# Designs tried in a protein design run: peptides against a protein of PDB entry 5T59. Part 31

Target 1, 112 residues: chain A of PDB entry 5T59
Amino acid sequence: TTPTMQSTSLLTEHLGYPPISLVDDIINAVNEIMYKCTNAMEKYLMQRNIIGKKDFSDEIKIGTAKLESLLENSVDKNFDKLELYVLRNILSIPSDLLEENRFRLLHHEKLV
Target 2, 90 residues: chain B of PDB entry 5T59
Amino acid sequence: EHIRFQRLVQVCNKALEESIRKLQSWEKIHECFPNYGQTREGIENLTVCQQQVIKLWSNLSRVEFDAIFHERSIEEKLNQLDDLINKARS

## One batch from the design tools (peptide; aimed at target 1 N89)

Design b2_p18_8_s2 (made by RFdiffusion4, then SolubleMPNN; from b2_p18_8, 9 letters changed)
Fold by OpenDDE base, seed 2:
Order: structure tokens, then sequence, then C-alpha cells
Structure b2_p18_8_s2 (fold): chain B 112 residues (1-112), chain C 90 residues (1-90), chain A 18 residues (1-18)
């Protein structure tokens, strides 16, 4: 079930912010964490780029980039699913509460 | 009675776990560094990276997500939402 | 070491969030 405008408005009033804002915070956070992880790995390996007489700097850069891409794809996929689930099943109002009398209940509870 | 916040935590953990799963594969790590990983020192360095990245991923996500949940007061708000729904259905 | 760097990153982030 796709969230309605009415549901979004009610949840925004309840939360003090639009439901999507929470998801945005989560996604932004995981993206930041992701790049910190890959950056740390690259830096660590680049400090250890020479083994014996061979310089592996180019391979390290390419390899780290590949891992970053792999992680990016996985994050995108899984957190897209998370977004859908959160907005549809967690930050959601059942349709029966969107009826006139029950809709009033939500507003009444806020005012009391 | 209160289920929404628990679900939020669960799906966040699941998304984090699924996202890092491929990096938990040594084979995939090694494939990205085919020549570097053929050296003893290279293997050791990659092993450290793999282990520490996973730890960093886990620790940072825990700290950041908890901060988000606190700043957004989401546990309280979701509990209130559960209560409202339950009350309306009573 | 990588471990030390990780610890620094975590500590810095915790401090910023506090």
Amino acid sequence: as target 1 above (112 residues)
Amino acid sequence: as target 2 above (90 residues)
Amino acid sequence: SFEEEVEKIIAERKEKLS
C-alpha cells in the first residue's frame, strides 16, 4: 500500500517532520559510513603498497574502487527496500483510521 | 503492544547486514586484488582490512543510527502511534 | 595501524554526536 497525502500529513503533524526525513537521515548516514570504510581501507593499503620490489599502488586503487562500487550497489538495493518497508509498514496509518471519525481521533489526541 | 520501533530496528539491522555481506566474502576481496593477494604480506594486509572494515561498519552504524533515532524521538513517536491505533480499534 | 585509525574515527564521531 502506497502512502497517501492524507497519511503523510497526519504523520508529519505527529512526528514533527515528514516521514521521508527519517529515511533520508538513515540513508545519508549509511552512505557516509560506507565511504569512510572504503577510504580507510584505501589509505591503509596505500601505506603498504610496496611488497618486495613491486609497487601495487595501481592495483590497490582499482581494487578499492571495485569494492566501493560493490558496496554502493548493495547499499542502494537494500536501503531502497528499507525505505519502502519503513514508509509502508512502520510510518503508516491504517486505512480504517483515515475514516472521518477515526481521523478526528488523531487530531483530538494531539490537542488534548 | 508496541511493535513499530522494534520493526524499525530490525529492518535497519537487516539492511546493514545484507549490505556488508559481500565484503565478508574473502573470495570477493581477493578477486579485487589478484596480484597483491598472491603475496604473503598482501594476504595479511587484506585480511586486516576486511576484518577492520566490518568492525568499522558495525560500530559506526550503531552510533549513527542511535543518534538519528534519538534526535528524531522515533521510539516515542512510534509507541504513540501504536497506542493511537490500538485505541482506535478498541 | 588500521585498528588505531578505526578507533580514532569512532571516537571522533561519538564526540561530535555528544
Scores: peptide ipSAE 0.162, ipTM 0.919, DockQ to the pose 0.843
OpenDDE base, seeds 1, 3, 4, 5: peptide ipSAE 0.162, 0.156, 0.162, 0.160; ipTM 0.919, 0.918, 0.919, 0.919

Design b2_p18_8_s3 (made by RFdiffusion4, then SolubleMPNN; from b2_p18_8, 8 letters changed)
Fold by OpenDDE base, seed 5:
Structure b2_p18_8_s3 (fold): chain B 112 residues (1-112), chain C 90 residues (1-90), chain A 18 residues (1-18)
Amino acid sequence: as target 1 above (112 residues)
Amino acid sequence: as target 2 above (90 residues)
Amino acid sequence: SFEEEVEKIIEERKEKLK
């Protein structure tokens, strides 16, 4: 079930930020890490691009790009699942707490 | 009693592990460098890269995710959320 | 080496996060 506007507002008040912001931070971080990994690999191999009398620079560039694409596809798939799970099952408010009486309880706790 | 933060850590680890799985395959690495990987030196260089990329992936993710969790105070906030839910149901 | 580069990157990130 998609988070309701009510849940989002309550969680934003509780967290001090919208729930999606946490997910965004995580996704941005993993994307940066992915780039760092592939960039480091490319640089390392480009320093070792000549074996014997053959220059493998073009193959290295293409190969590294292919690996990055593979990793990117996997990251996108798995972290999309992560986003859905986090927002629906971790950063979520059970339906019983969304009732009027329970809503007041959340406000009370903030004031205490 | 406090379960949400544990679940967050678990799902993050799962996503990271599954994302890097294909790079753990030597066959896939070699396929990207078909001629380079036919040389002895090429194989050695690719082996180093594969191992170190996985290491870098693991270490950077740990550092970055811990920083995010700290900056967002997510463990504390999720524990509080668990407590609120439990209190409401009591 | 690649190992040295990896360690360098990790340390740089740690310092920025402190």
Scores: peptide ipSAE 0.175, ipTM 0.920, DockQ to the pose 0.874
OpenDDE base, seeds 1, 2, 3, 4: peptide ipSAE 0.171, 0.172, 0.171, 0.171; ipTM 0.919, 0.919, 0.919, 0.919

Design b2_p18_8_s4 (made by RFdiffusion4, then SolubleMPNN; from b2_p18_8, 7 letters changed)
Fold by OpenDDE base, seed 1:
Structure b2_p18_8_s4 (fold): chain B 112 residues (1-112), chain C 90 residues (1-90), chain A 18 residues (1-18)
Amino acid sequence: as target 1 above (112 residues)
Amino acid sequence: as target 2 above (90 residues)
Amino acid sequence: DFEELVEQIIEERKKELS
């Protein structure tokens, strides 16, 4: 079930922020973590780029970029699913609560 | 009774676990460094990287997500939402 | 080493979020 404007408005009032804002925070956080991980790996390996008489700097740069791309694709896929699930199944209001009488109850609970 | 926050934690953990799964494969890592990984020192360095990246991923995500949940008061808000729904159905 | 680097990153983030 797709979220409605009404449910979004009610949840925004309840949460103090739009439901999508929580998802945005989560996605932004995981992206930051992802790049910290790949950057740390690259730096660690670049400090150890010479083994014997061979310089593996180019291979390290290409390899870490490939891993970063792989991780990016996986993060995008899985957190897109997360976004849909959260907005549809967690931050959602059942249809019975969207009725006028239930709407008033929700509003009343906030004000009292 | 209170189920929404538990579901949020579960889906976050699932997304994190599925996202890092490919990096848990030594074969995938080695494929990205075919010549570097043919050296003893290279294998050792890559092994350290794999272990510590996964550690960083897990620990940093826990810290960051807990901070988000706290800043957004999401556990309290979701519990209240559960209570409202249950009350409305009573 | 990498372990030390990871610990530093985590501790710095904890401080920033405190």
Scores: peptide ipSAE 0.287, ipTM 0.928, DockQ to the pose 0.846
OpenDDE base, seeds 2, 3, 4, 5: peptide ipSAE 0.275, 0.284, 0.264, 0.270; ipTM 0.927, 0.928, 0.926, 0.927

## One batch from the design tools (peptide; aimed at target 1 L82 L87)

Design b2_p19_1 (made by RFdiffusion4)
Pose (drawn by RFdiffusion4):
Structure b2_p19_1 (pose): chain A 112 residues (1-112), chain B 90 residues (1-90), chain P 19 residues (1-19)
Amino acid sequence: as target 1 above (112 residues)
Amino acid sequence: as target 2 above (90 residues)
Amino acid sequence: ASEERREELRAELAEEAEA
């Protein structure tokens, strides 16, 4: 289903937070991990940048950064589909409920 | 009958697996370090990275998301939602 | 660039939700 304002309004009430807030926590979280990994990888190599008698510091900075940007694209790509797949299929509303009052059951839930 | 939350786990894991795939390929890893990878020690060091970075990637994401799913009680909110739409359709 | 793309995607979703 395509998201609607009633679903956003109702799901915000059921969840206690807008449906997008969960998605923010996920995207924001994976990004932090992405950089944590690349930074950890660069330092592992920089203290191993000299093999034999040659210094590969330049190649490592370029390589670690060249990898980081490829994840920035792939992650932004794959988690936007998640942002979409979730708001359409998981935090989703059928027609059975907004055609004939979903309000009854949510109000009914909070009380009885 | 509780089907929506398992999906949330499936879609998260699905996004992560696709997010890291290019790093599982030794080729693309060596492309970023062509000269450095032509040394024995370089090959050994790069192997230690991709295998550890992947493990770090999997572990950090697993722990946080399980935590996020807890702080927002999403497993319950969705289980309540799954079994609630059924009561409505009935 | 990632923030801009995210804002554009969310603006499109807001438009679809309002439609």

Design b2_p19_1_s1 (made by RFdiffusion4, then SolubleMPNN; from b2_p19_1, 10 letters changed)
Fold by OpenDDE base, seed 2:
Structure b2_p19_1_s1 (fold): chain B 112 residues (1-112), chain C 90 residues (1-90), chain A 19 residues (1-19)
Amino acid sequence: as target 1 above (112 residues)
Amino acid sequence: as target 2 above (90 residues)
Amino acid sequence: SSKKRREELREKILKEALE
């Protein structure tokens, strides 16, 4: 289930930031890392683009682009799952704590 | 008792490992460089490149994710959340 | 989505490079 506004508010108060911000940091980091990796790969191979009398520059560029696309698809798939799991199962408040008699517990503890 | 942070680390590691799995396949690497990979030197270069990229992926992700977790104080916050939940259920 | 975040990141990088 999608987190409620109430859960988001309580978690934001507890964390000091919205839960989605953590997910944003994680996914932004992996995307940056991904392009650093593919860029390094391309540069490494382009420095070794000539074998014998043949220039493989075009093949290297195309091949690296294909691998980048493959990695992008895999990152999207796996980190979309991660986002869903984190927001639903890790950064979540059980329904019993959202009851009126227990609702103020998190807020009260924060203020004490 | 404290389970949420452990799960966070586990799911992050799983996502990272699953994401890089395709690049761990020599067949997939070779398919992207069909002519280059038919040369001895090409094979050697691709092999080194593959290994270096995987290592770079692993090292950068470890450093960056640890930095995020530290900056967000997520271990402490998740432990506190576990404690609050346990207290509420007692 | 991860794809959306990636696109936003790329745009940000491009924008910064042009400034």
Scores: peptide ipSAE 0.528, ipTM 0.947, DockQ to the pose 0.082
OpenDDE base, seeds 1, 3, 4, 5: peptide ipSAE 0.520, 0.518, 0.519, 0.503; ipTM 0.947, 0.946, 0.946, 0.945

Design b2_p19_1_s2 (made by RFdiffusion4, then SolubleMPNN; from b2_p19_1, 10 letters changed)
Fold by OpenDDE base, seed 2:
Structure b2_p19_1_s2 (fold): chain B 112 residues (1-112), chain C 90 residues (1-90), chain A 19 residues (1-19)
Amino acid sequence: as target 1 above (112 residues)
Amino acid sequence: as target 2 above (90 residues)
Amino acid sequence: MSKERRKKLREEILKEALE
């Protein structure tokens, strides 16, 4: 289930930004880190591409690409789960707090 | 009393750990470099590379996630949210 | 989740937050 419009609005008011913005920051960061890691790996190995009389440059490029794909798939899977969990269970407002009497309390607390 | 921020940190760490798990497998690394990994020097290079990548992953993620949490003031905001919920239920 | 579905979901959530 997706967050209700009311819940999203209240959380946005509380946080000063939409809940999804935090998730976006996290996901963007991990993606950046992921590509930095794979790029570093490729560069490191390409500086060591010749062993004996054999040049392994092509194998290194293909191999690092495969590892990048593997890591990318894992990141996507795990951070999709993270996104859902955070939005549903962490950045969420219980239904009892969304009742009219308690809803007013939340707004009142912000204004005080 | 305050549980949401702790959960956020936990799920972030879990996601990071699960994501890097495949790169922690020597078998997976070697499979990507079948001929390179048959040489002594190749094995040595791959070993160092694997270790460096894992360390880089861990260090960068820690620094960047902490920066995000700080910039978004998320610990404070989640604690406040916990307090509001507890107050509403009392 | 596909990249396209994720994009749509984020857009919807953002839209709801701004309304």
Scores: peptide ipSAE 0.375, ipTM 0.926, DockQ to the pose 0.206
OpenDDE base, seeds 1, 3, 4, 5: peptide ipSAE 0.372, 0.364, 0.370, 0.367; ipTM 0.926, 0.925, 0.926, 0.925

Design b2_p19_1_s3 (made by RFdiffusion4, then SolubleMPNN; from b2_p19_1, 9 letters changed)
Fold by OpenDDE base, seed 3:
Structure b2_p19_1_s3 (fold): chain B 112 residues (1-112), chain C 90 residues (1-90), chain A 19 residues (1-19)
Amino acid sequence: as target 1 above (112 residues)
Amino acid sequence: as target 2 above (90 residues)
Amino acid sequence: SRKERREKLRKKILEEALA
């Protein structure tokens, strides 16, 4: 079940920011880390591109690009699942709290 | 009583672990460097590279995610949310 | 787009590495 606008508003008030902002921070961070890792790998191997009398620079570039692609696909898959789970199950308000009488609880706690 | 922040940490760790799993496969790494990996020196370089990448992934993820959680005060906010829910149900 | 964001991120990382 997708979070309702009501739950999003209440959570935004509680958190001080929209729930999606947290997920965005997480996903942006992992993507940055991903490219730092692949860049480090390429640089490390390119400094060791010659073995004997053979230059493996082209193979290294192609190989690291393939690994980067594999990692990108895996990150996208797993963190899309994470986003869905966090927004639906962690940053969520149970339906019973969305009833008229209990809707005021979050507002009341903030005002008191 | 407080369960939401624990779940957040768990799912983050799981996503990180599942994401790096392909790079933990020596076979997959070797497949990307078929000729380079047929040399003794190439195998050594790939082995060190694999280890360093996995270590870098783990360390950077820990530091960055902890920073995010702190900046967003998410543990406190999720604990408060748990408390509110529990109060409403009691 | 995701592709555009990734390209910007790659560029940023490259610039930081050169600095």
Scores: peptide ipSAE 0.321, ipTM 0.932, DockQ to the pose 0.030
OpenDDE base, seeds 1, 2, 4, 5: peptide ipSAE 0.308, 0.267, 0.190, 0.236; ipTM 0.932, 0.929, 0.922, 0.918

Design b2_p19_1_s4 (made by RFdiffusion4, then SolubleMPNN; from b2_p19_1, 10 letters changed)
Fold by OpenDDE base, seed 2:
Structure b2_p19_1_s4 (fold): chain B 112 residues (1-112), chain C 90 residues (1-90), chain A 19 residues (1-19)
Amino acid sequence: as target 1 above (112 residues)
Amino acid sequence: as target 2 above (90 residues)
Amino acid sequence: SSKERREKRRQKILEEALK
């Protein structure tokens, strides 16, 4: 089932917010978590940057940046898929319910 | 009967799991720290770091996603949506 | 930033969802 303006309006009325808002909350949260994780990693290693007489600070900074980039790419890919799936298959109204008679029914049920 | 919220939880968990997959690879971690990881202490530090990050990822995501779901009342709303759809088809 | 990255892909994702 393909989302439509009508579907979005009905779902917004039902949810009390646009469907996309839920997805935004989820994705914003995971990105915040992502950077908390990478920041924690960098700080942990930077506190342990000297082994013997060698300072690995530069390598740690570069390495953590690479891991952050890797994680960003993975998060973007997987949560883009999530967004599509949620909007198409979870926060959706079947096409048969978008007929005039059933459309009125959904609207009426909320008002009563 | 009620399927939408279950699916939401499933796809969220899958996305989280797949996103952290690369960090679960020791090879990927070691490749980012080639010289640091050649020392005994470096290996130990990286091992602990990897484990802690994965745990942090899991714990924070659980707490934050549950908070979102609660604030948005999404389980109730999705159950109601399922019910409305089923009722309309009956 | 993550917000910037997402914004770049947002329109494309929405269009694909409507297909």
Scores: peptide ipSAE 0.467, ipTM 0.944, DockQ to the pose 0.346
OpenDDE base, seeds 1, 3, 4, 5: peptide ipSAE 0.450, 0.462, 0.456, 0.447; ipTM 0.943, 0.944, 0.943, 0.943; seeds 1, 4, 5 fail the geometry check

Design b2_p19_2 (made by RFdiffusion4)
Pose (drawn by RFdiffusion4):
Structure b2_p19_2 (pose): chain A 112 residues (1-112), chain B 90 residues (1-90), chain P 19 residues (1-19)
Amino acid sequence: as target 1 above (112 residues)
Amino acid sequence: as target 2 above (90 residues)
Amino acid sequence: SEEAEETLTRYEEAEEKLS
């Protein structure tokens, strides 16, 4: 289903937070991990940048950064699909409920 | 009957697996370090990275998301939602 | 209402990005 304002309004009430807030926590979380990994990888190599008698410090900075940017694209790509797949299929509303009052059951849930 | 939350786990894992796939390929890894990878020690060091970065990637994301799913009780909100739409359709 | 508009805006932006 395609998201609607009632679903965003109702689901915000059922969840206690907008449906997108969960998506924010995920995207924001994986990005932090992405950089934490690349930074950890660069330092592992920089203290191993000299093999034999040659210094590969330049190649490592370029390589670690060249990898980081490829994840920035792939992660932004794959988690936007998640931002979409979730708001459409998981935090989702059928027609059975907004055609004939979903308000009854949510109000009914919070009380009885 | 509780089907929506397991989906949330499936879609998260699916996004992560696709997010890291280009790093599982030794080829693209060596492309970023062509000269460095032509040394024995370089090959050994790069192997230690991709295998540890992947493990770090999997672990950090696994722990946080399980935490996020806890702080927002999403497993319950969705289980309540799944079994609630059924009561409505009935 | 503002949060709903923001959610729908981000949904449309994310759809455009994949188009």

Design b2_p19_2_s1 (made by RFdiffusion4, then SolubleMPNN; from b2_p19_2, 10 letters changed)
Fold by OpenDDE base, seed 1:
Structure b2_p19_2_s1 (fold): chain B 112 residues (1-112), chain C 90 residues (1-90), chain A 19 residues (1-19)
Amino acid sequence: as target 1 above (112 residues)
Amino acid sequence: as target 2 above (90 residues)
Amino acid sequence: SAASLATLARFKAVEEKLS
């Protein structure tokens, strides 16, 4: 189920931040990690680019770029799914709690 | 009882594992370095890269995600949410 | 980053072991 404005508001009040902010942190982190990984690999291989008097620098650059692209595509796909799942199924409020009476209870629990 | 935080951790781990799957394929890596990988030394270098990059991925993600979860107090907040929902249904 | 540098150091260490 798609999150409603009411659900988002209640969760924001509960969390102290909008639910999407958590997802943003996660996605930003994995993207940073991704580029750190590919950068480390490229640098390592580029320091070892000469084998048998042959320079493999161009091949290394192209190859690492290909791997980076593969990783980027996979990260995008899997963390888009993650975003959807988290917002719909984890950071969500059941419909029965969105009723007026249940809303009051949630608000009351925060204050007590 | 408390299930939301557990699910969050699980889906994060799943996303991380699925994302790194391509790099876990030696064949895929070798394909990116067809000539370099024809040399003994090249194979050794690629092997080291594959193993250590996967470790780096795992270690960095663990540290960074734990930091996020702590900064956002998400375990506590999700547990509280579970409790509220369960209470409302009782 | 520090993490990246540490990784490179480990890469080298493993390589030396394999050689």
Scores: peptide ipSAE 0.202, ipTM 0.914, DockQ to the pose 0.016
OpenDDE base, seeds 2, 3, 4, 5: peptide ipSAE 0.189, 0.189, 0.196, 0.180; ipTM 0.913, 0.912, 0.913, 0.911

Design b2_p19_2_s2 (made by RFdiffusion4, then SolubleMPNN; from b2_p19_2, 8 letters changed)
Fold by OpenDDE base, seed 5:
Structure b2_p19_2_s2 (fold): chain B 112 residues (1-112), chain C 90 residues (1-90), chain A 19 residues (1-19)
Amino acid sequence: as target 1 above (112 residues)
Amino acid sequence: as target 2 above (90 residues)
Amino acid sequence: MEESKKTLERFEEVEKKLS
């Protein structure tokens, strides 16, 4: 159920960019945010790594890495679903508009 | 009338909410720091850290996604797409 | 981008206050 080449071309003309570009922006953004969050967590805890006479630095590093891994897996899963949904259901052209007559209508609207 | 942009916002929010679900679990957080979390001070630090990171996640995603939507003019473009489809079906 | 930076800075401020 991948978008057709025709629909991609029409949407690219309408949007001014390929539909996948929007998804790429979103995914890139969330990945950046993810690492900013985990980095902030590690820094916060590393500033508080000593409790009493014990240094927990190693445990903090390992623990934060585990949380990052969990978050990465969840982000990948959920935003893969997002990509499919957006491209199939949001940035899509109904089959009836892919007919020749409807194609002309889209061009006409753009020129007006 | 206009439905596509609303759907985009909804699916983005859903993906963000589901992605952060694991970090919202205190049990998951504590499991990653088994010895650190056995101390009173450690528990306090983890609690604050968890709260702050979730807030950071929410705020950063809001700002960045809004910027993307604006730069791509996606609300306007999706509304126009809805209008074109409606015209074709009228 | 600027707003994102501000949000991150707020987290850092909390870290400093609680240290």
Scores: peptide ipSAE 0.087, ipTM 0.910, DockQ to the pose 0.019
OpenDDE base, seeds 1, 2, 3, 4: peptide ipSAE 0.083, 0.082, 0.073, 0.079; ipTM 0.909, 0.910, 0.908, 0.909

Design b2_p19_2_s3 (made by RFdiffusion4, then SolubleMPNN; from b2_p19_2, 8 letters changed)
Fold by OpenDDE base, seed 4:
Structure b2_p19_2_s3 (fold): chain B 112 residues (1-112), chain C 90 residues (1-90), chain A 19 residues (1-19)
Amino acid sequence: as target 1 above (112 residues)
Amino acid sequence: as target 2 above (90 residues)
Amino acid sequence: SEASKKTLERYKKVEEKLS
């Protein structure tokens, strides 16, 4: 179900934070992890940049950057899909329950 | 009964798996290091590097995502949401 | 609320991005 102002408000009350906050945490985390991975790769290879008499430092830097871009694109796409899925199917309230009754129920549970 | 948290974990894992898939391609890796990868030692280094990065990706994501889920109490909240929905429909 | 609006705006933005 597509998120609405009503559902988002109810979920925010239930969660104690807006639904998007969870998604942001996830996306921020994966982005950080992504750069840690690419950095680790570059560092590892740069410590092994000389083979024989050849220095591959420049190639390693360029190559790692290319892989980083590749990973960035993939992460961006897949986690955009994740964001939609989470907001549609996980952090969502069925439309048939988006009535005063649902709000009442949630409010009641909060007070109990 | 409780399905939302399970789905959250599943979709997170799927996104992580799909994201790292490109790095799992040796061809993609080798293409980025065309000359380096023409040496025996270079191939060995790239192979180890590829494996280590994938492991690092997996380990870090597990730790960080678990931390997020804990900090947000998302399992509990989603279970409660499931319960509320089920209760409303009963 | 503003928080709710941000969620909706973000959702729409990503939806449009993937469309």
Scores: peptide ipSAE 0.624, ipTM 0.952, DockQ to the pose 0.922
OpenDDE base, seeds 1, 2, 3, 5: peptide ipSAE 0.620, 0.622, 0.623, 0.619; ipTM 0.952, 0.952, 0.951, 0.951

Design b2_p19_2_s4 (made by RFdiffusion4, then SolubleMPNN; from b2_p19_2, 10 letters changed)
Fold by OpenDDE base, seed 2:
Structure b2_p19_2_s4 (fold): chain B 112 residues (1-112), chain C 90 residues (1-90), chain A 19 residues (1-19)
Amino acid sequence: as target 1 above (112 residues)
Amino acid sequence: as target 2 above (90 residues)
Amino acid sequence: SKLSQETLARFEKSLEKLK
């Protein structure tokens, strides 16, 4: 179930930021890490591109690009799932707390 | 009593582990470098590269995710959320 | 980053061990 506007508002007040902001930080971080990894791999291999007087630079560039694509696809898939899970099951308010009395209680606890 | 932060850590670790799965396959690595990987020296270079990339992935993710969790105070906030929910249900 | 640079250094060190 998609989070409600009320849930988002309450969580934003509690967290001090919208729930999606945490997910964005995580996704941005993993993307940065991903490209650092692939860049490091390419640089390492390009420093070792000649074997037996044969230059493998082109193959290395193509190969590392393929690996980057594989990693990108996997990251996208798995962190899309992560986003859904976090927003639905971790940064969520149970429906019973969204009832009028429970809603007031949560809000009151924040203010007192 | 407190379960949400533990779940956050678990799901992050799972996503990271599943994301790097294909790079852990030597066969997939070798397929990307078919001629380079036919040489002894090439195999050695690819082996080191694969191992170190996986280590880099693990280390960077640990450091960066911990930093995010700290900056967002997410453990404290999730614990408080658990407490609020439990209190409301009591 | 420092961590990235350190890891790259380990790449090179590991290569030397293989030689």
Scores: peptide ipSAE 0.187, ipTM 0.914, DockQ to the pose 0.016
OpenDDE base, seeds 1, 3, 4, 5: peptide ipSAE 0.171, 0.171, 0.166, 0.182; ipTM 0.913, 0.913, 0.913, 0.914

Design b2_p19_3 (made by RFdiffusion4)
Pose (drawn by RFdiffusion4):
Structure b2_p19_3 (pose): chain A 112 residues (1-112), chain B 90 residues (1-90), chain P 19 residues (1-19)
Amino acid sequence: as target 1 above (112 residues)
Amino acid sequence: as target 2 above (90 residues)
Amino acid sequence: ASEEKREELREELEEEAEA
């Protein structure tokens, strides 16, 4: 289903937070991990940048950064589909409920 | 009957697996370090990275998301939602 | 660039929700 304002309004009430807030916590979280991994990888190599008698510091900075940017694209790509797949299929509303009052059951839930 | 939350786990894992796939390929890894990878020690060091970075990637994301799913009780909110739409359709 | 793409995607979703 396509998201609607009633679903956003109702799901915000059922969840206690807007449906997008969960998606923010995920995207924001994976990004932090992405950089944490690349930074950890660069330092592992920089203290191993000299093999034999040659210094590969330049190649490592370029390589670690060249990798980081490829994840920035792939992650932004794959988690936007998640931002979509979730708001459409998981935090989702059928027609059975907004055609004939979903408000009954949510109000019914919070009380009885 | 509880089907929506397991999906949330499936879609998260699905996004992560696709997010790291280009790093599982030794080729693309060596492309970023062509000269450095042509040394024995370089090959050994790069192997230690991709295998540890992937493990770090999997672990950090696994722990946080399980935590996020807890702080927002999403497993319950969705289980309540799954079994609630059924009561409505009935 | 990533922030801009995210903002554009959310604007499209807001438009679909309002439509």

